# Ledger of designs, part 65: peptides against a protein of PDB entry 2L9B

Target 1, 91 residues: chain A of PDB entry 2L9B
Amino acid sequence: ANFLSQKFPELPSGIDVNINMTTPAMMISSELAKKPKEVQLKFLQKFQEWTRAHPEDAVSLLELCPQLSFVTAELLLTNGICKVDDLIPLA
Target 2, 91 residues: chain A of PDB entry 2L9B as posed
Amino acid sequence: ANFLSQKFPELPSGIDVNINMTTPAMMISSELAKKPKEVQLKFLQKFQEWTRAHPEDAASLLELCPQLSFVTAELLLTNGICKVDDLIPLA

## One batch from the design tools (peptide; made by RFdiffusion4, then SolubleMPNN)

Design b1_p24_1_s4 (from b1_p24_1, 9 letters changed)
Fold by OpenDDE base, seed 3:
Structure b1_p24_1_s4 (fold): chain B 91 residues (1-91), chain A 24 residues (1-24)
Amino acid sequence: as target 1 above (91 residues)
Amino acid sequence: MKIAKGVDFDAIIEFLEKQIKKDE
């Protein structure tokens, strides 16, 4: 954790989840739904660009922030880029 | 995976943009 934090010193901490009221997945899905499609696609575009240039760092980032894995999968599904069955091999 | 935090989408986009600029 210390190594990864040093690797990404400006990485946002994220938002606390109130588990007494909702699950983290439900919260992320709800927050995604509040964002305009343009913002959703902007995330995918920037993440795709950075991942292509630095695939090992992308793996490190997803290890440090597993919520981003959920976000990415959710965006791929909700925007019709892939189907649930396409993600089965990765689960 | 274990999800303990949500995502600040505006902040993470800014973070990614800064990472990309390091390569330019």
Scores: peptide ipSAE 0.269, ipTM 0.746, DockQ to the pose 0.411
Fold by OpenDDE base, seed 2:
Structure b1_p24_1_s4 (fold): chain B 91 residues (1-91), chain A 24 residues (1-24)
Amino acid sequence: as target 1 above (91 residues)
Amino acid sequence: MKIAKGVDFDAIIEFLEKQIKKDE
Protein backbone atom coordinates (compact mmCIF):
# COMPACT_ATOMS: atom_id res chain seq x y z
CA ALA B 1 0.00 0.00 0.00
CA ASN B 2 1.14 3.52 -0.77
CA PHE B 3 1.32 6.36 1.73
CA LEU B 4 -2.22 7.47 0.93
CA SER B 5 -3.69 4.05 1.60
CA GLN B 6 -1.74 3.77 4.82
CA LYS B 7 -2.77 7.18 6.12
CA PHE B 8 -6.35 7.04 4.88
CA PRO B 9 -7.24 3.35 4.76
CA GLU B 10 -10.98 4.01 4.62
CA LEU B 11 -10.79 6.49 1.76
CA PRO B 12 -13.26 5.30 -0.86
CA SER B 13 -12.20 4.13 -4.27
CA GLY B 14 -13.26 5.88 -7.42
CA ILE B 15 -16.48 5.50 -9.36
CA ASP B 16 -16.91 3.63 -12.61
CA VAL B 17 -17.36 6.13 -15.38
CA ASN B 18 -18.50 6.10 -18.97
CA ILE B 19 -15.73 5.26 -21.40
CA ASN B 20 -16.57 8.44 -23.27
CA MET B 21 -15.21 10.52 -20.42
CA THR B 22 -11.69 11.48 -21.36
CA THR B 23 -10.50 13.95 -18.73
CA PRO B 24 -10.54 13.91 -14.94
CA ALA B 25 -12.22 17.31 -14.90
CA MET B 26 -15.02 16.05 -17.10
CA MET B 27 -15.46 12.99 -14.93
CA ILE B 28 -15.57 15.02 -11.74
CA SER B 29 -17.92 17.63 -13.15
CA SER B 30 -20.23 14.92 -14.38
CA GLU B 31 -20.37 13.29 -10.98
CA LEU B 32 -20.94 16.62 -9.26
CA ALA B 33 -23.82 17.38 -11.58
CA LYS B 34 -25.54 14.19 -10.47
CA LYS B 35 -25.66 15.25 -6.83
CA PRO B 36 -28.32 17.44 -5.25
CA LYS B 37 -27.22 20.79 -3.92
CA GLU B 38 -27.82 19.58 -0.38
CA VAL B 39 -25.29 16.80 -0.85
CA GLN B 40 -22.80 19.22 -2.36
CA LEU B 41 -23.12 21.54 0.60
CA LYS B 42 -22.89 18.64 3.01
CA PHE B 43 -19.60 17.63 1.46
CA LEU B 44 -18.26 21.15 1.87
CA GLN B 45 -19.40 21.30 5.47
CA LYS B 46 -17.91 17.95 6.43
CA PHE B 47 -14.69 18.61 4.57
CA GLN B 48 -14.38 21.98 6.26
CA GLU B 49 -15.00 20.42 9.65
CA TRP B 50 -12.48 17.66 9.08
CA THR B 51 -9.93 20.13 7.74
CA ARG B 52 -10.23 22.24 10.87
CA ALA B 53 -9.64 19.22 13.06
CA HIS B 54 -6.85 17.74 10.93
CA PRO B 55 -5.20 20.48 8.88
CA GLU B 56 -2.00 18.54 8.23
CA ASP B 57 -3.96 15.50 7.09
CA ALA B 58 -6.11 17.70 4.87
CA VAL B 59 -3.02 19.12 3.19
CA SER B 60 -1.64 15.62 2.67
CA LEU B 61 -4.93 14.41 1.25
CA LEU B 62 -5.23 17.30 -1.19
CA GLU B 63 -1.64 16.88 -2.33
CA LEU B 64 -2.12 13.18 -2.92
CA CYS B 65 -5.65 13.52 -4.30
CA PRO B 66 -5.71 16.65 -6.46
CA GLN B 67 -9.16 15.65 -7.66
CA LEU B 68 -10.50 16.72 -4.27
CA SER B 69 -9.07 20.18 -4.79
CA PHE B 70 -10.91 20.37 -8.08
CA VAL B 71 -14.10 19.12 -6.45
CA THR B 72 -13.89 21.66 -3.67
CA ALA B 73 -13.07 24.54 -5.98
CA GLU B 74 -15.85 23.72 -8.39
CA LEU B 75 -18.39 23.36 -5.60
CA LEU B 76 -17.35 26.68 -4.11
CA LEU B 77 -17.68 28.36 -7.48
CA THR B 78 -20.90 26.73 -8.66
CA ASN B 79 -22.64 27.41 -5.37
CA GLY B 80 -21.56 31.03 -5.42
CA ILE B 81 -19.47 30.80 -2.29
CA CYS B 82 -16.41 32.31 -3.90
CA LYS B 83 -15.16 33.77 -7.16
CA VAL B 84 -12.38 32.50 -9.39
CA ASP B 85 -10.13 35.31 -8.23
CA ASP B 86 -10.56 34.15 -4.65
CA LEU B 87 -8.96 30.81 -5.53
CA ILE B 88 -5.93 32.16 -7.37
CA PRO B 89 -3.80 32.55 -4.23
CA LEU B 90 -4.50 28.92 -3.37
CA ALA B 91 -3.36 27.51 -6.71
CA MET A 1 -12.57 2.89 -15.83
CA LYS A 2 -12.85 4.41 -12.39
CA ILE A 3 -12.31 8.00 -11.47
CA ALA A 4 -9.81 8.60 -8.70
CA LYS A 5 -10.51 8.17 -5.01
CA GLY A 6 -12.57 10.81 -3.28
CA VAL A 7 -15.03 11.60 -6.04
CA ASP A 8 -17.72 9.23 -4.78
CA PHE A 9 -19.39 11.97 -2.81
CA ASP A 10 -21.68 9.76 -0.77
CA ALA A 11 -18.71 7.63 0.21
CA ILE A 12 -16.36 10.52 0.86
CA ILE A 13 -18.93 12.20 3.10
CA GLU A 14 -19.22 8.96 5.04
CA PHE A 15 -15.44 8.75 5.21
CA LEU A 16 -15.21 12.28 6.57
CA GLU A 17 -17.93 11.63 9.12
CA LYS A 18 -16.09 8.55 10.34
CA GLN A 19 -12.88 10.53 10.66
CA ILE A 20 -14.67 13.24 12.60
CA LYS A 21 -16.19 10.70 14.98
CA LYS A 22 -12.74 9.39 15.82
CA ASP A 23 -12.06 12.72 17.47
CA GLU A 24 -15.12 12.51 19.71
Scores: peptide ipSAE 0.305, ipTM 0.751, DockQ to the pose 0.414
Fold by OpenDDE base, seed 1:
Structure b1_p24_1_s4 (fold): chain B 91 residues (1-91), chain A 24 residues (1-24)
Amino acid sequence: as target 1 above (91 residues)
Amino acid sequence: MKIAKGVDFDAIIEFLEKQIKKDE
């Protein structure tokens, strides 16, 4: 098992993608669009809560799963929660 | 082909909820 699996053993596996998608960003955006806004906000709320309790683990997770960083940043920006400058430490 | 684990919102929310529960 890789380091990610060791540190986060209960982290869910990936999901299958549409084979017609050509870029990771497109795939992520497509998956985001499949979920109601309420679900997207729930993700942000839970991730925020977990991050507050375990900031170092959250940073590790985001470093190991950069797609999750994209998701989080996209949702924060689109909902007007964060400004671009607020995301500099995560980039 | 698999995409990132964190993009499965139902699963990742469940994961986060379980992590939070461990702290309570």
Scores: peptide ipSAE 0.284, ipTM 0.731, DockQ to the pose 0.383
Fold by OpenDDE base, seed 5:
Structure b1_p24_1_s4 (fold): chain B 91 residues (1-91), chain A 24 residues (1-24)
Amino acid sequence: as target 1 above (91 residues)
Amino acid sequence: MKIAKGVDFDAIIEFLEKQIKKDE
């Protein structure tokens, strides 16, 4: 129904989560942790690749699914690619 | 509670791969 949703008609529907989890960050981190590292890094690789090629669409997608921003930041930090201070300008 | 589409990592990877492939 939303314009952004219409822009990505093939976007997956999402995941049901336990409502007893404390914060969205915890939910995202938990789901991330359930995936093998290879899958985590594959996400990062593909997302970065797509973002480089389609920055305008990436902005739209991140507006529609801001969790992707969190996931990207989390993976960058977890894998030592950047530090918290490096992300401050983006917060 | 349902979390957003991007947290389905397998599905979002597939989605991204399809997006990349579409431009090839």
Scores: peptide ipSAE 0.208, ipTM 0.689, DockQ to the pose 0.392

Design b1_p24_2_s1 (from b1_p24_2, 11 letters changed)
Fold by OpenDDE base, seed 5:
Structure b1_p24_2_s1 (fold): chain B 91 residues (1-91), chain A 24 residues (1-24)
Amino acid sequence: as target 1 above (91 residues)
Amino acid sequence: MTAKGADFDAIIAFFDKQIARAEA
């Protein structure tokens, strides 16, 4: 067991990425596109709410699962909630 | 660790459970 499994035992395992055939970013973008807007916005709402309530856990999760940062940025951009320039301070 | 794709429905459920526990 690793620290991620210990701290977040109920976190979904996810799907293995075959890096020989695709990149994680490509897979994430593809999976996001399969979800209706309602589900995409629900993710953002729940993640925002959880982050506000558990800021230290949120930092730990994003450090251990940096793909979630990519997911969040992609959703904000594709749904027109923010622009690329809005994310520059976070880089 | 192997790179993982995300199950978004499961992640939403995960957040719901975490929030519910904090409010209980």
Scores: peptide ipSAE 0.215, ipTM 0.701, DockQ to the pose 0.503
Fold by OpenDDE base, seed 3:
Structure b1_p24_2_s1 (fold): chain B 91 residues (1-91), chain A 24 residues (1-24)
Amino acid sequence: as target 1 above (91 residues)
Amino acid sequence: MTAKGADFDAIIAFFDKQIARAEA
């Protein structure tokens, strides 16, 4: 957590999740579903662009914030961009 | 117990800022 904030000081802290009643993954899925498709696709575009511009940081971010990997995978799947088998090699 | 979940809108904003910096 400390290293994350040091390397990405402007990264949002996130939303508190009561893990006794839900999981972060479920919360993420719920929040993603609330966003218009255009916004979801925009996220993917921006994440892709940022990854290209900051490949080393992108690796670090995904290591430190595995929830972002879930976000990306969920968006790719729910928008029909990828299938599960397409993501397996990336795991 | 609690954990941190993703703030989707904030994450998008974060990437926007990072991209803008990269383009500068």
Scores: peptide ipSAE 0.214, ipTM 0.674, DockQ to the pose 0.716
Fold by OpenDDE base, seed 4:
Structure b1_p24_2_s1 (fold): chain B 91 residues (1-91), chain A 24 residues (1-24)
Amino acid sequence: as target 1 above (91 residues)
Amino acid sequence: MTAKGADFDAIIAFFDKQIARAEA
């Protein structure tokens, strides 16, 4: 097993991305578009709560799964919680 | 390793389980 599976054994494996036909960002955006606003906000709330409870694991997870950073940023922007300029200091 | 997209429902469930464990 790889380090991701060892560190987060209960983390879902995710969906394979064919990088020859699409980018991970495109795939993520497509999947987000399928979710109701309530589910999107629920993700943000749960991720925030989990990050608060597991700050060290959160850092590790975001390093191992950078797509989650993209998801978080896009959801903050799409739901009008942040503006693009608000995220510049984090880039 | 293949690039992965996210299963959002599964990720939410994962966080729920982790939060529940932390609160227990």
Scores: peptide ipSAE 0.199, ipTM 0.696, DockQ to the pose 0.540
Fold by OpenDDE base, seed 1:
Structure b1_p24_2_s1 (fold): chain B 91 residues (1-91), chain A 24 residues (1-24)
Amino acid sequence: as target 1 above (91 residues)
Amino acid sequence: MTAKGADFDAIIAFFDKQIARAEA
């Protein structure tokens, strides 16, 4: 098992993405669009709550899975919670 | 070259488990 699986043994394996056919960002956006708004917001709520409960693990997870940062940003933007300019300082 | 995409239903379940453990 890789380090990610070792650090987060219960984390799902995810979906394989061939970056030669599509970018991870495109795939994530597509998958997010398939989810009802309620599920999108639930992700944000659970991720926020989990981050508060596991701040050190959250940092590790975002380092190992930077796509989660994209997911969070995308959901904040598409649901009108943030503007693009609000996220620039985090880049 | 491949990368892993998120399984949102599964990761929400993951968070639920972690939150429950943290609150226990």
Scores: peptide ipSAE 0.242, ipTM 0.714, DockQ to the pose 0.632

Design b1_p24_2_s2 (from b1_p24_2, 10 letters changed)
Fold by OpenDDE base, seed 3:
Structure b1_p24_2_s2 (fold): chain B 91 residues (1-91), chain A 24 residues (1-24)
Amino acid sequence: as target 1 above (91 residues)
Amino acid sequence: AVAKGADFDAIVEFFEKQIAKAEA
């Protein structure tokens, strides 16, 4: 198993993006659009809670899964929790 | 290079389990 699987054995697997057909951002946005607001907010809440409890693991996960950073940022923006300006320092 | 994120419900469950383990 790879490092990600070893460190987070219960983490669900993702699916590779075919960049010839779509971009990662496009695919992520498409998937997010399928999720109701309640699910989006629950995701943010649980991720926030977990991050507070496991900050080093959270950093590791975000580094190994950069798409998760994009998801989080987009959800914060689309739900009006943050503005683009709020995320610029983190880019 | 980059993979789509896992199912959001499954990820939420993952976080919940991790939190529960920390509290146990």
Scores: peptide ipSAE 0.367, ipTM 0.778, DockQ to the pose 0.427
Fold by OpenDDE base, seed 5:
Structure b1_p24_2_s2 (fold): chain B 91 residues (1-91), chain A 24 residues (1-24)
Amino acid sequence: as target 1 above (91 residues)
Amino acid sequence: AVAKGADFDAIVEFFEKQIAKAEA
């Protein structure tokens, strides 16, 4: 199929979003809020570890899946790990 | 642009598997 499927064959397909009913950001925020804090932190830990080990793959993944950037930012903010001003350099 | 919603649990598992493969 496309480059994403070839580069990351085990990446989950994701869920289609009906933009007339909700936005991807709204849906992501809602789903994240359902997860225990321990699970949210586990995501950040695993993503951080993988990113350090494979920085080029991480860049590719974030470019192809911008929703993952939103997930990471949302988790950092909602768990009080960083402030909005801390994310300005990444905008 | 964000086109699809994420399966959070599956993404966590994806990262775990990638890390495991790199360490194997």
Scores: peptide ipSAE 0.320, ipTM 0.751, DockQ to the pose 0.512
Fold by OpenDDE base, seed 2:
Structure b1_p24_2_s2 (fold): chain B 91 residues (1-91), chain A 24 residues (1-24)
Amino acid sequence: as target 1 above (91 residues)
Amino acid sequence: AVAKGADFDAIVEFFEKQIAKAEA
């Protein structure tokens, strides 16, 4: 098992991205667009709650799965919670 | 590094389970 599966054994497997046809960012945006707003906000809520309760694990997860950083940013932007300028310091 | 898209419903469930397992 790789380090990710060792650190987070219950983390679900994602869907493979064919990098010759699309990018992870494109895939994430596409998948998010399929989700109702309520589901998107639920993701943000649970992720925020988890990161507050498990900050050390959150750092590890975001390092191992940078996709989640994009997900969070995308959701904050598309739902009008943040502006692009609000995220620049984090880039 | 393998590039993967996320199952957001499953990830939400993952977070919920992690929260339930530990208070902090």
Scores: peptide ipSAE 0.292, ipTM 0.739, DockQ to the pose 0.481
Fold by OpenDDE base, seed 4:
Structure b1_p24_2_s2 (fold): chain B 91 residues (1-91), chain A 24 residues (1-24)
Amino acid sequence: as target 1 above (91 residues)
Amino acid sequence: AVAKGADFDAIVEFFEKQIAKAEA
């Protein structure tokens, strides 16, 4: 077992990306677009709550799963919570 | 890994389970 599965044994494995057909960002964006805004906001709320309760684990998770950083940023932008310039210091 | 796409619903469920476990 790799470190990710050991550290977060209940985390889903994810979906393999065919880089010849799409990029991870494109795939994530398309999946997010299928979700109602209520579901998108639910993700942000749950992730925020979990991050607040488990900050060290959150850092580890974001390092091991950079997809989640992209998801979070996109959801903040598309739901009007942040503007692009608001995220510049974090990029 | 950057080469893997996210299962969005499963990730939300993961967070919900973690929160529920912490609150139990």
Scores: peptide ipSAE 0.330, ipTM 0.754, DockQ to the pose 0.544

Design b1_p24_2_s3 (from b1_p24_2, 11 letters changed)
Fold by OpenDDE base, seed 4:
Structure b1_p24_2_s3 (fold): chain B 91 residues (1-91), chain A 24 residues (1-24)
Amino acid sequence: as target 1 above (91 residues)
Amino acid sequence: AIAKGADFDAIIEFFEKQIAKAKA
């Protein structure tokens, strides 16, 4: 087991990606598009609530799983919660 | 490669479990 699985033992494995056919970002974006808006907003709300309760763990998780940073940014933008310019200071 | 963020149902469940632990 690696550090990620040890730090977050219940973290889901996610979806396997064949990098010869697509990129992880493309796969994530595709999977997001399949989810209803209610599910997308639920992700944001649960992530926000968890981040408030566990801010240092949230930072660690995002560092270890940069895919989640992509998901969060994508959801904020696609649901019109913020604009690209709002994310520039974070980049 | 594994796109961990793409399993949305599972990741939501993960957060819910973490939140539940915090509230307990």
Scores: peptide ipSAE 0.360, ipTM 0.775, DockQ to the pose 0.490
Fold by OpenDDE base, seed 5:
Structure b1_p24_2_s3 (fold): chain B 91 residues (1-91), chain A 24 residues (1-24)
Amino acid sequence: as target 1 above (91 residues)
Amino acid sequence: AIAKGADFDAIIEFFEKQIAKAKA
């Protein structure tokens, strides 16, 4: 058991990716496009609420699971909430 | 590799449980 499993035991395992045929980013973008807008917005709402209440846990999660940072950025951009320029301070 | 962020229904449920746990 690693630190991630110990700190977040209920974190979903996610989707298996064959890195010889695709990239995690490509897989995430594909799955994102299949979800209706209300599900995408619900993700952002719940993630924001949790992050505000537990910023240290959020930092740990995003460092260990950088996929979630990619998801968040894509959702903000595709739903017209943020522009690319808004993401510059984050990198 | 595992794309954890691609399981949207499960990750939403995870956040909901974390929020509920913190409020309890």
Scores: peptide ipSAE 0.349, ipTM 0.770, DockQ to the pose 0.493
Fold by OpenDDE base, seed 1:
Structure b1_p24_2_s3 (fold): chain B 91 residues (1-91), chain A 24 residues (1-24)
Amino acid sequence: as target 1 above (91 residues)
Amino acid sequence: AIAKGADFDAIIEFFEKQIAKAKA
């Protein structure tokens, strides 16, 4: 957490997870479902643009926050952009 | 544990700010 904050000081703190009640993945899916499609797509657009502008930082961020990989995968699947089999080679 | 990726409004804003900085 300290290294993450050091590398990305403006990164939001996120949402606390009670592991006895839910998992990070469950919480992410739940929060995604609360957002309009436009917001979901905006995430993909901004993440893609940021990744292109900051490729080295993107690698670091995904290593430190694998949740973002889950978010991206979930959005791609939910919006019908790709199928599960399309993601297998990336694992 | 903290699910950082679940704060979507904030993370979108984060990316927007980072993009803006890169363009400046």
Scores: peptide ipSAE 0.359, ipTM 0.770, DockQ to the pose 0.474
Fold by OpenDDE base, seed 3:
Structure b1_p24_2_s3 (fold): chain B 91 residues (1-91), chain A 24 residues (1-24)
Amino acid sequence: as target 1 above (91 residues)
Amino acid sequence: AIAKGADFDAIIEFFEKQIAKAKA
């Protein structure tokens, strides 16, 4: 197992990506768009709650799994919780 | 490649389990 799997052994494997046909980001966006708004907001709520409970692990997870940062940013934007300008200082 | 976290139902469940562990 890679370091991510070692650090977070209960993290789901996710879905397979054929990088010749798509990119992980594209697939993530596609899968995210299929989810009801309630599920999208539930992700944000649970992620926020987990981050508060495990701040150091949250930093580690986001460093090792940057696609989760992408998911979070996209959800914040698409649900009108923040604006693109709000994310600029973080870039 | 594997898109970790793209199974959103599973990742939500992951967070819920982690939260439950923290509360225990």
Scores: peptide ipSAE 0.363, ipTM 0.772, DockQ to the pose 0.490

Design b1_p24_2_s4 (from b1_p24_2, 11 letters changed)
Fold by OpenDDE base, seed 1:
Structure b1_p24_2_s4 (fold): chain B 91 residues (1-91), chain A 24 residues (1-24)
Amino acid sequence: as target 1 above (91 residues)
Amino acid sequence: AIAKGADFDAIIEFFEKQIERAKA
């Protein structure tokens, strides 16, 4: 198994994006948009809480799965919680 | 990797389990 699966065995897996048809960002945005707002906000809440409780694991997870960084940013933007300028320092 | 096909409900559950584990 890969390091990600070893470190986070309970983390669900996704599949690769066909970059010839779309970009990862576009696909993620599309998938997120299909989720009810309640689910979107719940993700943000739980991820934030988990990050506070497990800061080292959070860093590791985001390094191994940079898509999660985009997910978080996208949700913050689309739900009007943050503006693009708010995220620039984090990029 | 988490991209297409990501189960956000499962991801949320993952975080919840980790949080509860830490609280216990």
Scores: peptide ipSAE 0.274, ipTM 0.724, DockQ to the pose 0.360
Fold by OpenDDE base, seed 4:
Structure b1_p24_2_s4 (fold): chain B 91 residues (1-91), chain A 24 residues (1-24)
Amino acid sequence: as target 1 above (91 residues)
Amino acid sequence: AIAKGADFDAIIEFFEKQIERAKA
């Protein structure tokens, strides 16, 4: 957590998930579903643009915050941009 | 690490700021 904050000081901390009541995946999916489609697509656009400009940092961020990989996959699937089979090589 | 939920609006803002910093 401290290393993450040092590497990406402007990255939001997010919210704690009580694993006794829910799973991180369930929480993330629920929060994503509350966002309008245009906001979901905006996330994908900005993430894509940032990863192209900062490929080394993108790898580091996804290693330190694996929930972002889940977010990206979920958004690609729910918005019909890709199918589950398209993600198999990344699993 | 995955035990944290995300503020998606803040994450979008984070990426926007990073992109703008790269352009500066």
Scores: peptide ipSAE 0.283, ipTM 0.727, DockQ to the pose 0.501
Fold by OpenDDE base, seed 2:
Order: sequence, then structure tokens, then C-alpha cells
Structure b1_p24_2_s4 (fold): chain B 91 residues (1-91), chain A 24 residues (1-24)
Amino acid sequence: as target 1 above (91 residues)
Amino acid sequence: AIAKGADFDAIIEFFEKQIERAKA
């Protein structure tokens, strides 16, 4: 197993991305659009709660899976929780 | 890997399980 699997063995494997057909960002956006708003907000809430409970693990996860940072940013923007300017310092 | 899409329902469940462990 790779380092990610070793560090987070219970983390879902996700869906393989064929870069000839799409990009990770495109797939993420597409998958998010399929989810009800309630599920999207639940993700943010649970991720926030988990981050507070496991701050070191959260940092490690986001370093290893930067696509999760994209997910979070996309959800914040799509749901009107923040504006693009609010994310600039984090980019 | 960066070439993975997301299963949001499963990811939410992952976070929930981790939170539950922290509370136990």
C-alpha cells in the first residue's frame, strides 16, 4: 500500500480518473452537482468537525489528497458560504 | 492519488467514523 493507504487505511478509494476524458477537478464538480444540498453541507460540517478533532491528520490528508481542498472550496463557493476573494490567501 | 475522483457519501462516512472513535 502507498503512504496514503497506510496513513488512512479506511479512506475510500475513490474513482479513477482518465485524464484523456476528464480532469479530477471536472469529475469532482460533476459528482458534487449530483448530490443534494443537504449532503453537500453535511460534508462541510463533518469535515470541519473531524478537522477540529484530528488537526494533525487533517493536515496530512489535505497534503496527500489536495483534491479534498478543491472539494471544500467548491462547496463553499457553490453554496454561497464564501466568495472567491475569501479563498485567495489560501491558494 | 490525485487521479482519483471522490465518493462523497463514503467520505462523509469516513469522517463520521473517525469522529465516533474520538468520542469513544
Scores: peptide ipSAE 0.290, ipTM 0.730, DockQ to the pose 0.507
Fold by OpenDDE base, seed 3:
Structure b1_p24_2_s4 (fold): chain B 91 residues (1-91), chain A 24 residues (1-24)
Amino acid sequence: as target 1 above (91 residues)
Amino acid sequence: AIAKGADFDAIIEFFEKQIERAKA
């Protein structure tokens, strides 16, 4: 058990990616693209709601799971909510 | 080499559970 598992015991382990065949970013983008828009927006809504209620936990989670930052950015861009320039201050 | 990527559906469920627990 590590700090991540201790702080977020219900956090999923994630999906294994063979980087010799694809990159994590490519796989994430591919999987996100398969999700209906309403599901993508649901993720953003739930993440936003949780972040507002648990801002310190959200920071910790994003630091420990940088792939979540990629997911969030990808969804914001893909759904036309943000442009790349809008995300620069957060990078 | 194997790396771990985000499980999109599981993460949504994680957030939902966290929110639900906060309401309880």
Scores: peptide ipSAE 0.302, ipTM 0.734, DockQ to the pose 0.746

Design b1_p24_3_s1 (from b1_p24_3, 11 letters changed)
Fold by OpenDDE base, seed 5:
Structure b1_p24_3_s1 (fold): chain B 91 residues (1-91), chain A 24 residues (1-24)
Amino acid sequence: as target 1 above (91 residues)
Amino acid sequence: SAVERYKKGLEFLNKKLDEYLKKQ
């Protein structure tokens, strides 16, 4: 089994996405932006808990799905959790 | 490297999110 299906068993199947980074990131961010703020924060918290519990898997996920870096960045910015200047050193 | 950048990014995410939630 591939990494995503193994580590995220509830991930939906049969969804086509572009292989580039920007389109999937925009798609995910757009869907999350439609949800209430508390849902967006809950998503981030669950992701945070998972990354702390599985740091090596978290890095592997980002290697396989680098678009997720853009998704998390946008969530942080739009919710006022960080500023653009905070992200510059990470580029 | 990309791996090191991802590690730093995750550290940043966790730090900023912790600080934000503490203020809520």
Scores: peptide ipSAE 0.548, ipTM 0.898, DockQ to the pose 0.700
Fold by OpenDDE base, seed 2:
Structure b1_p24_3_s1 (fold): chain B 91 residues (1-91), chain A 24 residues (1-24)
Amino acid sequence: as target 1 above (91 residues)
Amino acid sequence: SAVERYKKGLEFLNKKLDEYLKKQ
């Protein structure tokens, strides 16, 4: 509930996200945020390489663990790789 | 669908990360 307002401040009201996805995402993001920027970037880069090599498995992973989409989004925002407005159409 | 959304998300990630790394 509060997660969307915090991470996507320009999102329209009435949008809700399952707490079973947001809470685990917050935990993972919190741990990653404690690491240096270089480590966070390396994580994204390795994930990128794997998703390119195994696109179907990547989709299956996100279906199984949809929390990861929120983790990835937060990493992109925190490191200035994308803007909040870029993510709104994907929601 | 959820599958299509995830595919678009991954494409977005790849595009934005590539652009970011090029500018570094």
Scores: peptide ipSAE 0.547, ipTM 0.898, DockQ to the pose 0.528
Fold by OpenDDE base, seed 4:
Structure b1_p24_3_s1 (fold): chain B 91 residues (1-91), chain A 24 residues (1-24)
Amino acid sequence: as target 1 above (91 residues)
Amino acid sequence: SAVERYKKGLEFLNKKLDEYLKKQ
């Protein structure tokens, strides 16, 4: 399940949310959710590390694969790293 | 812009993740 796509059906702003975008995000999130918390956190940390080292490439990646924004947000929510209200201004 | 939103999103991610890990 992708709670973000349901709560924020128009996320991200300026990008069309369709079946080709939301379904892959839901699938990725679902698979990651099956992993232990430490694995999920490690995934986030590795992504964080890469984005800090390559900020321009990180933005480019999100432009090419906007569904990753949903995956990332879902991981933050499900692990209690952020609240739904925190994501509202990012919509 | 979309680029600016992505930058803000990444900044948010990094901030929240850092804060979370510091509390562990």
Scores: peptide ipSAE 0.547, ipTM 0.897, DockQ to the pose 0.567
Fold by OpenDDE base, seed 1:
Structure b1_p24_3_s1 (fold): chain B 91 residues (1-91), chain A 24 residues (1-24)
Amino acid sequence: as target 1 above (91 residues)
Amino acid sequence: SAVERYKKGLEFLNKKLDEYLKKQ
């Protein structure tokens, strides 16, 4: 919470979701999937730029919110950016 | 380690996204 509030000052307060990784990822992915493809791609591009500029913060974010790995994977799959077999070595 | 796995994941994301955007 401290990390997220400092690095993303405009981020609203989170809501309580299921404890496991899968359910929160599905919820986030579902909301993103409702947006136009160009919005989803812009999100990925901005995230890419941020992770390149701040690699340590990116790792810290994923440590704090490991469910984001599943969200990102789903975005890549649904937009045809990667295939399921590409993700197997990362599991 | 978890840190190394996350680094590998980010590297994968960047590579795949770059390849995708290049084809656009």
Scores: peptide ipSAE 0.549, ipTM 0.899, DockQ to the pose 0.699

